# Peptides against a protein of PDB entry 1EBD, part 54

Target 1, 138 residues: chain A of PDB entry 1EBD
Amino acid sequence: KASYEGKVAAEAIAGHPSAVDYVAIPAVVFSDPECASVGYFEQQAKDEGIDVIAAKFPFAANGRALALNDTDGFLKLVVRKEDGVIIGAQIIGPNASDMIAELGLAIEAGMTAEDIALTIHAHPTLGEIAMEAAEVAL

## One batch from the design tools (peptide; made by RFdiffusion4, then SolubleMPNN)

Design b2_p16_7_s4 (from b2_p16_7, 10 letters changed)
Fold by OpenDDE base, seed 1:
Structure b2_p16_7_s4 (fold): chain B 138 residues (1-138), chain A 16 residues (1-16)
Amino acid sequence: as target 1 above (138 residues)
Amino acid sequence: MEEALQKLRELAEARR
């Protein structure tokens, strides 16, 4: 948010067309394990009357997390049931601070859980957990 | 954003 707003301000000062129009703002806590979120939490969506699927996949089932001996936590996708669109994501675990960017991109682009499930992730990677969680939502 | 950060802090604190 702040860095993006700073860029927009700099572009405006430079005479370039710029607008702040974003759907999702990532939030990160650099703890151990790391915590990251973008878009809706499951309960926030429910409180707004959005019917959602909360698809959760544990790092304990991720091949790269096992190889790193860092298997605490999970990825959760919040998927709108009406159209399968990803409206939120939470990650607690290894590299959560960087991995949230893929899901931020997916939310900003209006992607579905199917779009993520059909995206080939390199093996073995922590990023495969996004694909696995997306498959749970199908 | 502040609510999300608070929820994440709570999740991080619950693991300490």
Scores: peptide ipSAE 0.125, ipTM 0.731, DockQ to the pose 0.025
Fold by OpenDDE base, seed 3:
Structure b2_p16_7_s4 (fold): chain B 138 residues (1-138), chain A 16 residues (1-16)
Amino acid sequence: as target 1 above (138 residues)
Amino acid sequence: MEEALQKLRELAEARR
């Protein structure tokens, strides 16, 4: 099942083999707050006719961000509605430059929002925000 | 990549 779903995700992406190579390249801006992105932005997906859910969770609701007194920003997941596959992510906030790697891996592997939501993240961590955003997408 | 960086810069600027 997982291999076939990964192949269908890869084939849906492989409708243009040249577009696949760019989907998982992270972009990072080392500002304060940090900014990171991988895959589709919500508007890019919409412009391509992909029906998406944009699931957003704020760092102001993250226990580790509160403990660090660094709560500016959010994580956004861009999830394809038809199958729940994550096709993009954006992070603005603490440790965004490192946290984007988890989401890059998820996109490359053809993972769903459910896969991330069911992945236990250590508490309290900034990384929990990925799980929380994935739960919003369900 | 360049478009993504531009969008991120715009998002960062909107927060300043």
Scores: peptide ipSAE 0.126, ipTM 0.731, DockQ to the pose 0.024
Fold by OpenDDE base, seed 2:
Structure b2_p16_7_s4 (fold): chain B 138 residues (1-138), chain A 16 residues (1-16)
Amino acid sequence: as target 1 above (138 residues)
Amino acid sequence: MEEALQKLRELAEARR
């Protein structure tokens, strides 16, 4: 947030028009487990009248999380039912602070759950949880 | 932003 707002401010001062889109601004708590979010929570989307799929995948089902002996938590995708577009994500678990970046990119680019599900993720990685959650949303 | 941070804090605290 602060770094992004600083760039937008610098660009505006330099006479380059820029907009701050807060949809893809991540929120992170560096706790144990880490917590990260970008875009809508499921309830926020529902409160705005957006029909959503909440796809949840646990770290306990991920090969890398098992290998690390760190299996607490889950990834949740918030997917708009109308078009399959990812509008939010929450991660509670190992490496959540870094893993949220892929989902921030997906939301900023207007990607669908299908786009992530069809993206090859390296095996074994924590990042595969994003792919698995995307498959659950299909 | 603040609402998201608050929800994340609550989730992190509930796991301690």
Scores: peptide ipSAE 0.110, ipTM 0.722, DockQ to the pose 0.025
Fold by OpenDDE base, seed 4:
Structure b2_p16_7_s4 (fold): chain B 138 residues (1-138), chain A 16 residues (1-16)
Amino acid sequence: as target 1 above (138 residues)
Amino acid sequence: MEEALQKLRELAEARR
């Protein structure tokens, strides 16, 4: 947030139209395991009356995580049931701080769980966990 | 795991 707000301010001063009006501002905790989130948490969506699917996939089932011997945690997608649109994501696990960017892009673009499920991810990668979680949401 | 998710939620909420 703060770094992005600084960029927006610099762009505005330079005469470029820019605003901090994004839905998908990531939050990251560089803990062990790493934690990252973008958009809605499941409970936040429910508190706002949004009917959601919370699709969870564990790193213990990810081939790259197994190969790295770093299988703690999971990815969770928060998917709006009405239209399948991804409205939030949480990652606790390896490379969560970088992997959250794909899901941030998906949320900002208004993508569905199907869009992610149909996106070919390289095998074996940590990124496949987004595809696997999207398949769980279908 | 749930504790870490809760801490992450609190951090995300504080950034809004």
Scores: peptide ipSAE 0.048, ipTM 0.676, DockQ to the pose 0.034

Design b2_p16_8_s1 (from b2_p16_8, 7 letters changed)
Fold by OpenDDE base, seed 1:
Structure b2_p16_8_s1 (fold): chain B 138 residues (1-138), chain A 16 residues (1-16)
Amino acid sequence: as target 1 above (138 residues)
Amino acid sequence: MEEAMKKIKELAQKVL
């Protein structure tokens, strides 16, 4: 948020058209395990009357997490049932702070769980957990 | 696994 607002302000001062869009602002906590979130939590979506699928995949089933001996946590996708659009994501686990950016991009682009499930992730990577969680939403 | 996942969820609820 603050760094993005600073960039938008600098661009505006420089005479470039810029707007602050707050659709998918990531929140990160650099704990062990790391925690990251973007868009809706499952409960927030429900409180707003959005019918959602909460698709969840554990790092304990991820090949890279196993190879790193860092298998604590999960990825959760919050998917709108009406159209399959991803409206939120949460990661607790290894590299959650960096991995949330893919899901932020997916939300900003209005991507579906199918779009992520059909995206080839490199094997073995932590990022594959996004694909696996998207497959759970189908 | 399940007990660890409960603790991790509780952590996430405290920090997010």
Scores: peptide ipSAE 0.024, ipTM 0.440, DockQ to the pose 0.027
Fold by OpenDDE base, seed 5:
Structure b2_p16_8_s1 (fold): chain B 138 residues (1-138), chain A 16 residues (1-16)
Amino acid sequence: as target 1 above (138 residues)
Amino acid sequence: MEEAMKKIKELAQKVL
C-alpha cells in the first residue's frame, strides 16, 4: 500500500495520469503460518451482488508443502462466475507473503481461473497450489 | 487496509 501510493504520487508529480486502484493491493501478515490477501474476499463480492466461486485448495495436498512438513492452511481464489475472472485471492500457509504476488498480477491483468490452471507451475513447488485452486474453479 | 487485515485475521483463526 504505502509504496504503491508513493509511486502513484510520484507519477502524479511527474505529470502522468495515475489513479490509485486498490483492487490489486496486497495485504500481508508475517505470522506463522503467513497470511496474505489481494482483491475481494468472498463475502465482500457477495455483499456487492457479485456471483462468485470460492475455489479452495489445501497445502496438505501440495507436494512441496508435504516435503517441507509445512502443510497448514490453504489458497482460496474468488472467481467471478460470469466470465471466470479472478477478482480476489487469500493464502494462509507457507510463503503466502511472496506467493500472493502471482495472484496480484493475475487480478491486475484481468486473468481468468483458466489462465492460471493452464499456466505450468514447476513441480514440486508451493506455487502449484495456485494452479490447483484454479482447476477447482473450472 | 484495516478492514482487509480484520478479514485476514478472521480467516487465520479458522485455520489455527
Scores: peptide ipSAE 0.024, ipTM 0.483, DockQ to the pose 0.035
Fold by OpenDDE base, seed 4:
Order: sequence, then structure tokens, then C-alpha cells
Structure b2_p16_8_s1 (fold): chain B 138 residues (1-138), chain A 16 residues (1-16)
Amino acid sequence: as target 1 above (138 residues)
Amino acid sequence: MEEAMKKIKELAQKVL
């Protein structure tokens, strides 16, 4: 956020039209485990009257996380029930800070849980957890 | 595992 706002401010000062209107601004906490979020939280969506599916997959079931012996946490997708569109994601676990970018892209593009579930992820990777969580949302 | 998941959820509630 702040770095991006600084870029937009610099572009505006340079006379370039710049918009800050992104739906999916990531938030990252570089803790152990890492925490990342983009878009809606499940409770936030509910408080706004959005009917959602909260699809959750644990790193303890991810083949790469098992191979790394780093299985703490989960990925959560917040999926709008009406159309299956991903409106939020949270990751707690290994590489959450980088993995959130895929889900940020999916939210900005208006992708569905089906789009992610049908996307082939390399095996074994931490990134497969996005596909697995998307399958839980179907 | 269950206690670790509880701590992780408690952490998530503080930082997210």
C-alpha cells in the first residue's frame, strides 16, 4: 500500500494520470508463520451482506510443505456464492508473502474458484494449495 | 498440530 501510494503520488507529480482504485491491495506480515491477505475477509463479506463460501486448505496436506517440514497454517479463499468469484484470500504459512500475488491477480481479474481449480499448478509446490482450496469451494 | 493451529489463528486475529 504505502509504496504503491508513493508511486502513484510520484506519477501524479510527473503529470501522469494514476488511479489508486484497485480491488485487491495485499497486506503482508513477515512473521513466523508469514501472514498475507488480499480482498475480503470472510467476516467482512458477511457484514456487508455478501453470501460467501470460505474454502480452507491446510499446509499439513500440501506435498511441498510436508517435504519442507513447514506445515503450519492454511490458505483460505473467500468465494462469492452467487457466481463463484474469488473476492478475498488469506494465507498463513510458508511463502505466504509471495503466494498472495497469484490470488491478488485472480481477484483483480474477477476469476472464479473454478478458474483456479482448473489451473495446473506444478507438483509438488506450495502454490498447489491455491488449487486445492479452490476445489474445496466448488 | 491442534494447539499450533490455535496459536496461528490467534496470531492471524492480531495481525490481519
Scores: peptide ipSAE 0.020, ipTM 0.445, DockQ to the pose 0.026
Fold by OpenDDE base, seed 3:
Structure b2_p16_8_s1 (fold): chain B 138 residues (1-138), chain A 16 residues (1-16)
Amino acid sequence: as target 1 above (138 residues)
Amino acid sequence: MEEAMKKIKELAQKVL
């Protein structure tokens, strides 16, 4: 956020048209378990009148999380029901701070839950939970 | 494979 706002301010001072777009700004809390979010929360989308699917998958069902004995939490996708576009994601669990970047990229690119579900993730990995949550949204 | 995917979707829906 602040670094991006600083870039927009520098472009404006240089006489270039620039706008602050806040579509996919990540927020991270380095707790145990870690918490990460990008885009809409489910309730924010509903309050704006967006019909959404909340697709949730637990780390307790992820093969890598089981092998690490670190299975607390989940991944949630917020998917627009009209077109299947991912508009938000939340992760509570192992490596959430780094894993949120895939979902930030997906939101910025206007990707669907189908695009993530069809993306081959390495098995077993923590990142595979994004694919599993996307399959729940289908 | 299809029956396993169905069980996974049903498990995820119970955690909502």
Scores: peptide ipSAE 0.010, ipTM 0.356, DockQ to the pose 0.035

Design b2_p16_8_s2 (from b2_p16_8, 9 letters changed)
Fold by OpenDDE base, seed 4:
Parts: sequence; structure tokens; C-alpha cells
Structure b2_p16_8_s2 (fold): chain B 138 residues (1-138), chain A 16 residues (1-16)
Amino acid sequence: as target 1 above (138 residues)
Amino acid sequence: KEEALRQMKELAQRVL
């Protein structure tokens, strides 16, 4: 947020139209395990009257997480049930701080859970957990 | 395992 607000301010001062109301500002906590979130939490979406699918996949089922012996946590997708659009994501686990960027991109682009599920992720990677969680949302 | 993940989720939701 602050670094981004600084960039937007610099672009505005430079005379570039910085019209970016981002829907998906990531929040990261560098704890052990790392925590990251972008867009809606499941409860926030429900409180706004959005019918959602909360698709959850555990790092304990991810081949790369197993190989790293770092299997704590999960990825959660918050998918709008009407159209399958990803409106939020949360990651608790290994590399959550970097992995949230893919999901931030997906939310900003208006992608569906199907778009992520059909995206080939390299095997074995931590990133496959996004694909696996998207498959759970279908 | 599930209880630990629940606690981690609740902790994360308080910090994010």
C-alpha cells in the first residue's frame, strides 16, 4: 500500500493519469508461516450479500511443500458463485508473500477459477496450489 | 492439524 501510494503520487506529479483504483491491494505479514491476502475474505463477501464459494487447498497436499518439509497452512480462493470470478484469496504458508501476486493479477484481470484451473503450473511447485484450489472451486 | 490451521487462520485474519 504505502509504496504503491508513493508510486501513484509520483506518477500523478509527473502528469501521468494515475487512475488506478485497485480492487486488489495485497496485504502481507512476514510471520512464520507467512500470511498474505488480496481482495475479499469469505466473510466480507457474505456480509456484502455476495454468494461465494470458498475453495481451500492445504500445503500438506502440495508436492513442493512436502519436498521442502514446509506444509503448514493453505490457500483459499473466494470465488463469486454467479460467474466463477475470483474476488479474493488468502495464503497462509510457504512463500505466501510472493505467491499472492498471481492471485492479485487474477482478481485485477477479472479471471475465473476456471482460468486458473486451466493454467498449467510447473510440477512440482508451490504455485500449483493455486491451480488445485481453483479446481476445488469448480 | 485442523485445529492448528483454524488458529492460524484466525490469527492471520486479525493481523491482515
Scores: peptide ipSAE 0.034, ipTM 0.638, DockQ to the pose 0.027
Fold by OpenDDE base, seed 1:
Structure b2_p16_8_s2 (fold): chain B 138 residues (1-138), chain A 16 residues (1-16)
Amino acid sequence: as target 1 above (138 residues)
Amino acid sequence: KEEALRQMKELAQRVL
């Protein structure tokens, strides 16, 4: 957020077209476990009248998290039911601060849960949890 | 914005 707002301000001063879109701005808390969020929370989408699927997958079922002995938490996708588009994601768990970037990209690109489910993730990785949560949304 | 910040704080409070 702050770095992006600084870039937008610099581009505006330089006479370039710039806009601040807040839809896919990540929020991170560097706790143990880490917390990250991008886009809608499930309740925000519901409060706006968006019919959503909340797909949740636990790190306790992720092969890399098990190998690291760091299995606390989960990934949650917030998927719009009308078209399957990912409109939000939350991660509590190992490397959540970096893993949120894939989901930020997916939201900005207007990707579906199917697009993520069909994306091959390396095995074993923490990133596979995004694919597993996307499969839960199908 | 305020509601997103509330929900993010609630998320963090489950961990802290």
Scores: peptide ipSAE 0.086, ipTM 0.718, DockQ to the pose 0.034
Fold by OpenDDE base, seed 2:
Structure b2_p16_8_s2 (fold): chain B 138 residues (1-138), chain A 16 residues (1-16)
Amino acid sequence: as target 1 above (138 residues)
Amino acid sequence: KEEALRQMKELAQRVL
């Protein structure tokens, strides 16, 4: 956020109109386990009248999380039912602070759960949880 | 903004 707002301010000072789009601005808490969020929460989307699928996949079902002996938490995708577009994500678990970047990119690009489900993730990785959660949303 | 911050605090409170 602060770095992005600083770039937007620098661009504005340079005479380049830039919009501060907050849709894909991540929020991170570097706790153990880490917490990360980008875009809509499920309840926030519902309160705005957006019909959503909340797809949740646990770290306990991920081969990399098992290999790390760090299986606490989950990834949640918030997917708009109308078109399958990802509008939010929340992660509690190992590397949540870095893993949120893929989902931030997907939201900013207007990608669907199908786009992530069809993206080949390396095995074994924590990133596969994004793919697995996307498959749950189909 | 405030609602997203509330939900993040609630999320963090489940983990701390």
Scores: peptide ipSAE 0.061, ipTM 0.701, DockQ to the pose 0.034
Fold by OpenDDE base, seed 3:
Structure b2_p16_8_s2 (fold): chain B 138 residues (1-138), chain A 16 residues (1-16)
Amino acid sequence: as target 1 above (138 residues)
Amino acid sequence: KEEALRQMKELAQRVL
């Protein structure tokens, strides 16, 4: 956020139109377990009258999280029901601060839960939880 | 923006 706001300010001072409006600004709390969020929370989408699917997958069912003995938390996708577009994501768990970037990219690109579900994730990885949560949304 | 920050704080408080 601050780095992006600094870039937009530099572009504005240079007389260039800021051509990149980021829709999905990540928020991270470096706690144990880590917390990350991008885009809509489920309740925010509902309060705006967006019909959503909240797809949740636990780290306790992730093979890499089990191997690390770090299985606290979950990934949640907030998926717009009309078109399957991912509009938000929340992660509580191992490496949430880095893993949120995939979902930030998906939201910025207007990707669907199907796009993530059809993306091959390496096995076993923490990242597979994004695919598993996307499959729950189908 | 403010509501997103509120919900993120609530999310963090469930884990801390």
Scores: peptide ipSAE 0.081, ipTM 0.714, DockQ to the pose 0.035

Design b2_p16_8_s3 (from b2_p16_8, 9 letters changed)
Fold by OpenDDE base, seed 5:
Structure b2_p16_8_s3 (fold): chain B 138 residues (1-138), chain A 16 residues (1-16)
Amino acid sequence: as target 1 above (138 residues)
Amino acid sequence: KEKALEKIKELAKRVL
């Protein structure tokens, strides 16, 4: 947040109009398990009148999480039903603090659940759970 | 497992 707000301020001083997109700002808590979020929560989208799919996949079904013996938690995608665009993501589980960056990029780029489902993820990886959650949204 | 998952969800609701 603060670093991005500083960049927006520098761009404005340079004569480039820019706004802070708070939807694309990741929030991370380095707890055990880690918690990360970017974009809309499911309830926040509903409160704004957005019809959403909440696609959830558990780390308990991820091959890398099983190999690490760290299978607590899930990834959740918040997908807009009208066009399949990803508008939010939440991760609770192993490496959530780093994994949220891929989903932040997807949201900022206006990607769909189909775009993520068709993206080849290495097997077995924790990141593969994003692909699996995207397939649940289809 | 389910009890651990519910604790994690309640943690997430407090910190995110």
Scores: peptide ipSAE 0.025, ipTM 0.430, DockQ to the pose 0.026
Fold by OpenDDE base, seed 1:
Structure b2_p16_8_s3 (fold): chain B 138 residues (1-138), chain A 16 residues (1-16)
Amino acid sequence: as target 1 above (138 residues)
Amino acid sequence: KEKALEKIKELAKRVL
């Protein structure tokens, strides 16, 4: 947030188009396990009257998380039912702070759950959990 | 596991 706001302010001062979309700004907590979020929470979307699918996949079912013995938590996608567009994501688990960037990119690009489900992730990786959660949304 | 997950969810609700 603060770093991005500083960049947007500098771009505005330089006469470049600048906008702050707080929905696309990731929030990270470097706890054990890590917590990360980008875009809408499921409840925020519902409070705005957006009909959503909350697709959730546990790290306990991820091959890399099992190999690391770090299986606490999950990934959640918040998917708009009308068009399948991803409008939010939350990760609680290993490497959540870095893994949120893929989902931030997907939200900013207007990608669907199908786009992520069809994206090949390397095996075994923690990142595969995004694909698995996207498949739950289909 | 389940009690740990609920604590983690509660942490997430407080900080995110």
Scores: peptide ipSAE 0.022, ipTM 0.435, DockQ to the pose 0.027
Fold by OpenDDE base, seed 3:
Structure b2_p16_8_s3 (fold): chain B 138 residues (1-138), chain A 16 residues (1-16)
Amino acid sequence: as target 1 above (138 residues)
Amino acid sequence: KEKALEKIKELAKRVL
């Protein structure tokens, strides 16, 4: 947040039009399990009148999480039903603080759940949970 | 397992 706002301020001073987009601002808590979020929560989208799918996949079904013996939590995608665009993501589980960056990129780029579902993730990885959650949204 | 997932969801609601 603060670093992004600082960049927007520098661009404005340089005479470049820039806006603060808070949709792709990640929030991370380094707890055990880790918690990360980017974009809309399901309830925030509903409160704005956005019809959403909340696609959820558990780390207990992820091959790498099983191999690490760290299977607590899930990934949730918040997908707009109209066009399949990813507008939010939440991760609770192993490496959530780092894995949220992929989903931040997907939201900022206007990607769909189909785009993530068709992206091959290395096997076995924690990152496959994003692909699996995207498949649930289809 | 289910009770652990519920506690994690409650943690998420407090932190996120």
Scores: peptide ipSAE 0.020, ipTM 0.412, DockQ to the pose 0.026
Fold by OpenDDE base, seed 4:
Structure b2_p16_8_s3 (fold): chain B 138 residues (1-138), chain A 16 residues (1-16)
Amino acid sequence: as target 1 above (138 residues)
Amino acid sequence: KEKALEKIKELAKRVL
């Protein structure tokens, strides 16, 4: 947040129009397990009257997480039902702090759960959990 | 379409 807001401010001072998109700003907690979030939480979307699918996939079903013996937690996608657009994501689990960047990109680009589900992720990776959660949202 | 995509994904999981 602060670094991005600082960059936007510097670009604006330099005469480049830029805006802060608060939806695409990640929040990370480097706990064990790590916690990351970007965009809407399921309840926030509901409170704003957005009809959403909350697609959840557990790390216990991820091949890389199993190989690492680090299977605690899950990825959750918050998907707008009207158009399948990803509006939020939460990760609790291994490498959540880095994995949230893919989902931040997806939200910023207005991507759908289908776009993520059709993106081939390398096997076995923790990142495959985003694809698996997107498939649950279809 | 769907069955073809699943086969491509399964093949990709073997080589990527």
Scores: peptide ipSAE 0.017, ipTM 0.393, DockQ to the pose 0.083

Design b2_p16_8_s4 (from b2_p16_8, 10 letters changed)
Fold by OpenDDE base, seed 4:
Structure b2_p16_8_s4 (fold): chain B 138 residues (1-138), chain A 16 residues (1-16)
Amino acid sequence: as target 1 above (138 residues)
Amino acid sequence: KEKALEEMKKLAQRVL
């Protein structure tokens, strides 16, 4: 079951080339752990010749994830090196399906990793992982 | 369960 769900999740994540006029259409797979993506994957950005930073932060280092005993996965930010603008995000982990919305908003607004890093997130929350990943991108 | 999760993580990490 889990290997099939993981394959379907990866195929669903891989299978949406941005064929619609919006900068950031979220893709969600309600697997365990949940998978969510918005904007560019690291490899897609590289294939388009965009120099990126892939900033990754694990849920195992998130205080809320530890408190929930649900520390599987990570958040990845895909940040354009030229200007620090967030162009993609991927989340594998607890509440990824809801947490992707913050990063979708950030991408649509043209925000930088610095903008997210300087945004106060409530402590302890799963959402702090976005701030932590943004700090990794600086 | 852990092995299936590890393989899922490895698969996801190759796509992401």
Scores: peptide ipSAE 0.027, ipTM 0.566, DockQ to the pose 0.028
Fold by OpenDDE base, seed 1:
Structure b2_p16_8_s4 (fold): chain B 138 residues (1-138), chain A 16 residues (1-16)
Amino acid sequence: as target 1 above (138 residues)
Amino acid sequence: KEKALEEMKKLAQRVL
């Protein structure tokens, strides 16, 4: 956020079009395990009256996480039931700080859980957990 | 913003 706001401010000063209107601002905690979030939390969506599916998949079931012996945590997708659109995601586990970017892109693009479920992820990767969580939401 | 940070702290506290 702050880095992006700084870039937009510099572009505005340079006479370029500038807008700061993002739905998906990532938040990261560089702990062990790492924590990352983008968009809505499940309870936040419920408090706003949004009917959601909370699709959760554990790193303990991910082939790459098993191979790395780093299986703590999970990915959670927050999916709007009305249209299947992804409105939030949370990751606790290996590489969460980088993996959140795919989900940030999906949210900003207005993608559905089906769009992610139909996206081929390389095997074995940590990123496959996004596909697995999306399949849980279908 | 503050509520999202609190939820993130709760999330982190479950695994720390």
Scores: peptide ipSAE 0.046, ipTM 0.688, DockQ to the pose 0.034
Fold by OpenDDE base, seed 3:
Structure b2_p16_8_s4 (fold): chain B 138 residues (1-138), chain A 16 residues (1-16)
Amino acid sequence: as target 1 above (138 residues)
Amino acid sequence: KEKALEEMKKLAQRVL
């Protein structure tokens, strides 16, 4: 956020059109386990009258998390039911702070759960949990 | 922002 606001300010000073504001700003807490979020929480979407699927996949079912002996937590996708578009994501678990960037990109690009489910993730990786959660949303 | 932080805390508390 702050870095983006600095870029927009620099563009405005230079007389350039400002970049379009991000739809989704990531939030990270570097705890153990790490916590990350981007876009809508399930309850925020519901409070705005958006009909959503909350697809959740646990790190305890992820092959890389098992190999690391770090299986606490989950990934949650918040998917709009009307069109399958990903409007939010939350991660609690290993490498959540970096893994949230994939989902931030997906939200900014207007991608669906199907787009993520059809994206091949390397095996075994923590990143596969995004694909698995997307499959739950289908 | 505040609501999002509260939801994050609730999520974290369920895992800890």
Scores: peptide ipSAE 0.052, ipTM 0.687, DockQ to the pose 0.034
Fold by OpenDDE base, seed 2:
Structure b2_p16_8_s4 (fold): chain B 138 residues (1-138), chain A 16 residues (1-16)
Amino acid sequence: as target 1 above (138 residues)
Amino acid sequence: KEKALEEMKKLAQRVL
């Protein structure tokens, strides 16, 4: 956020209008395990009257997490039931701070769980958890 | 904003 606001300010000073309307601002806590979030939490979406699927996939089921001996936590997708659009994601686990960027892109682009489920992720990677969680949401 | 920060704090408190 602050880095982005600084970029927008620099662009505005340079006479380039920058649209500040980001749907997906990531938030990260660099703990062990790392915590990352973008968009809606499940309960937040429900409180706003959005009917959602909360798809959760554990790092303990990921081949890369097993190979790293770092299997704590999970990825959660918050998917709008009406159209399958991803409106939020939460990650607790290894590399959560970087993995949230893919999901931030997906939310900002208005992508569906199907779009992520059909995206080929490299094997073995932690990123495959996003694909697996997207498949759970179908 | 404040609710999202609270949910993140709850999430972090479950892990810490």
Scores: peptide ipSAE 0.041, ipTM 0.681, DockQ to the pose 0.034

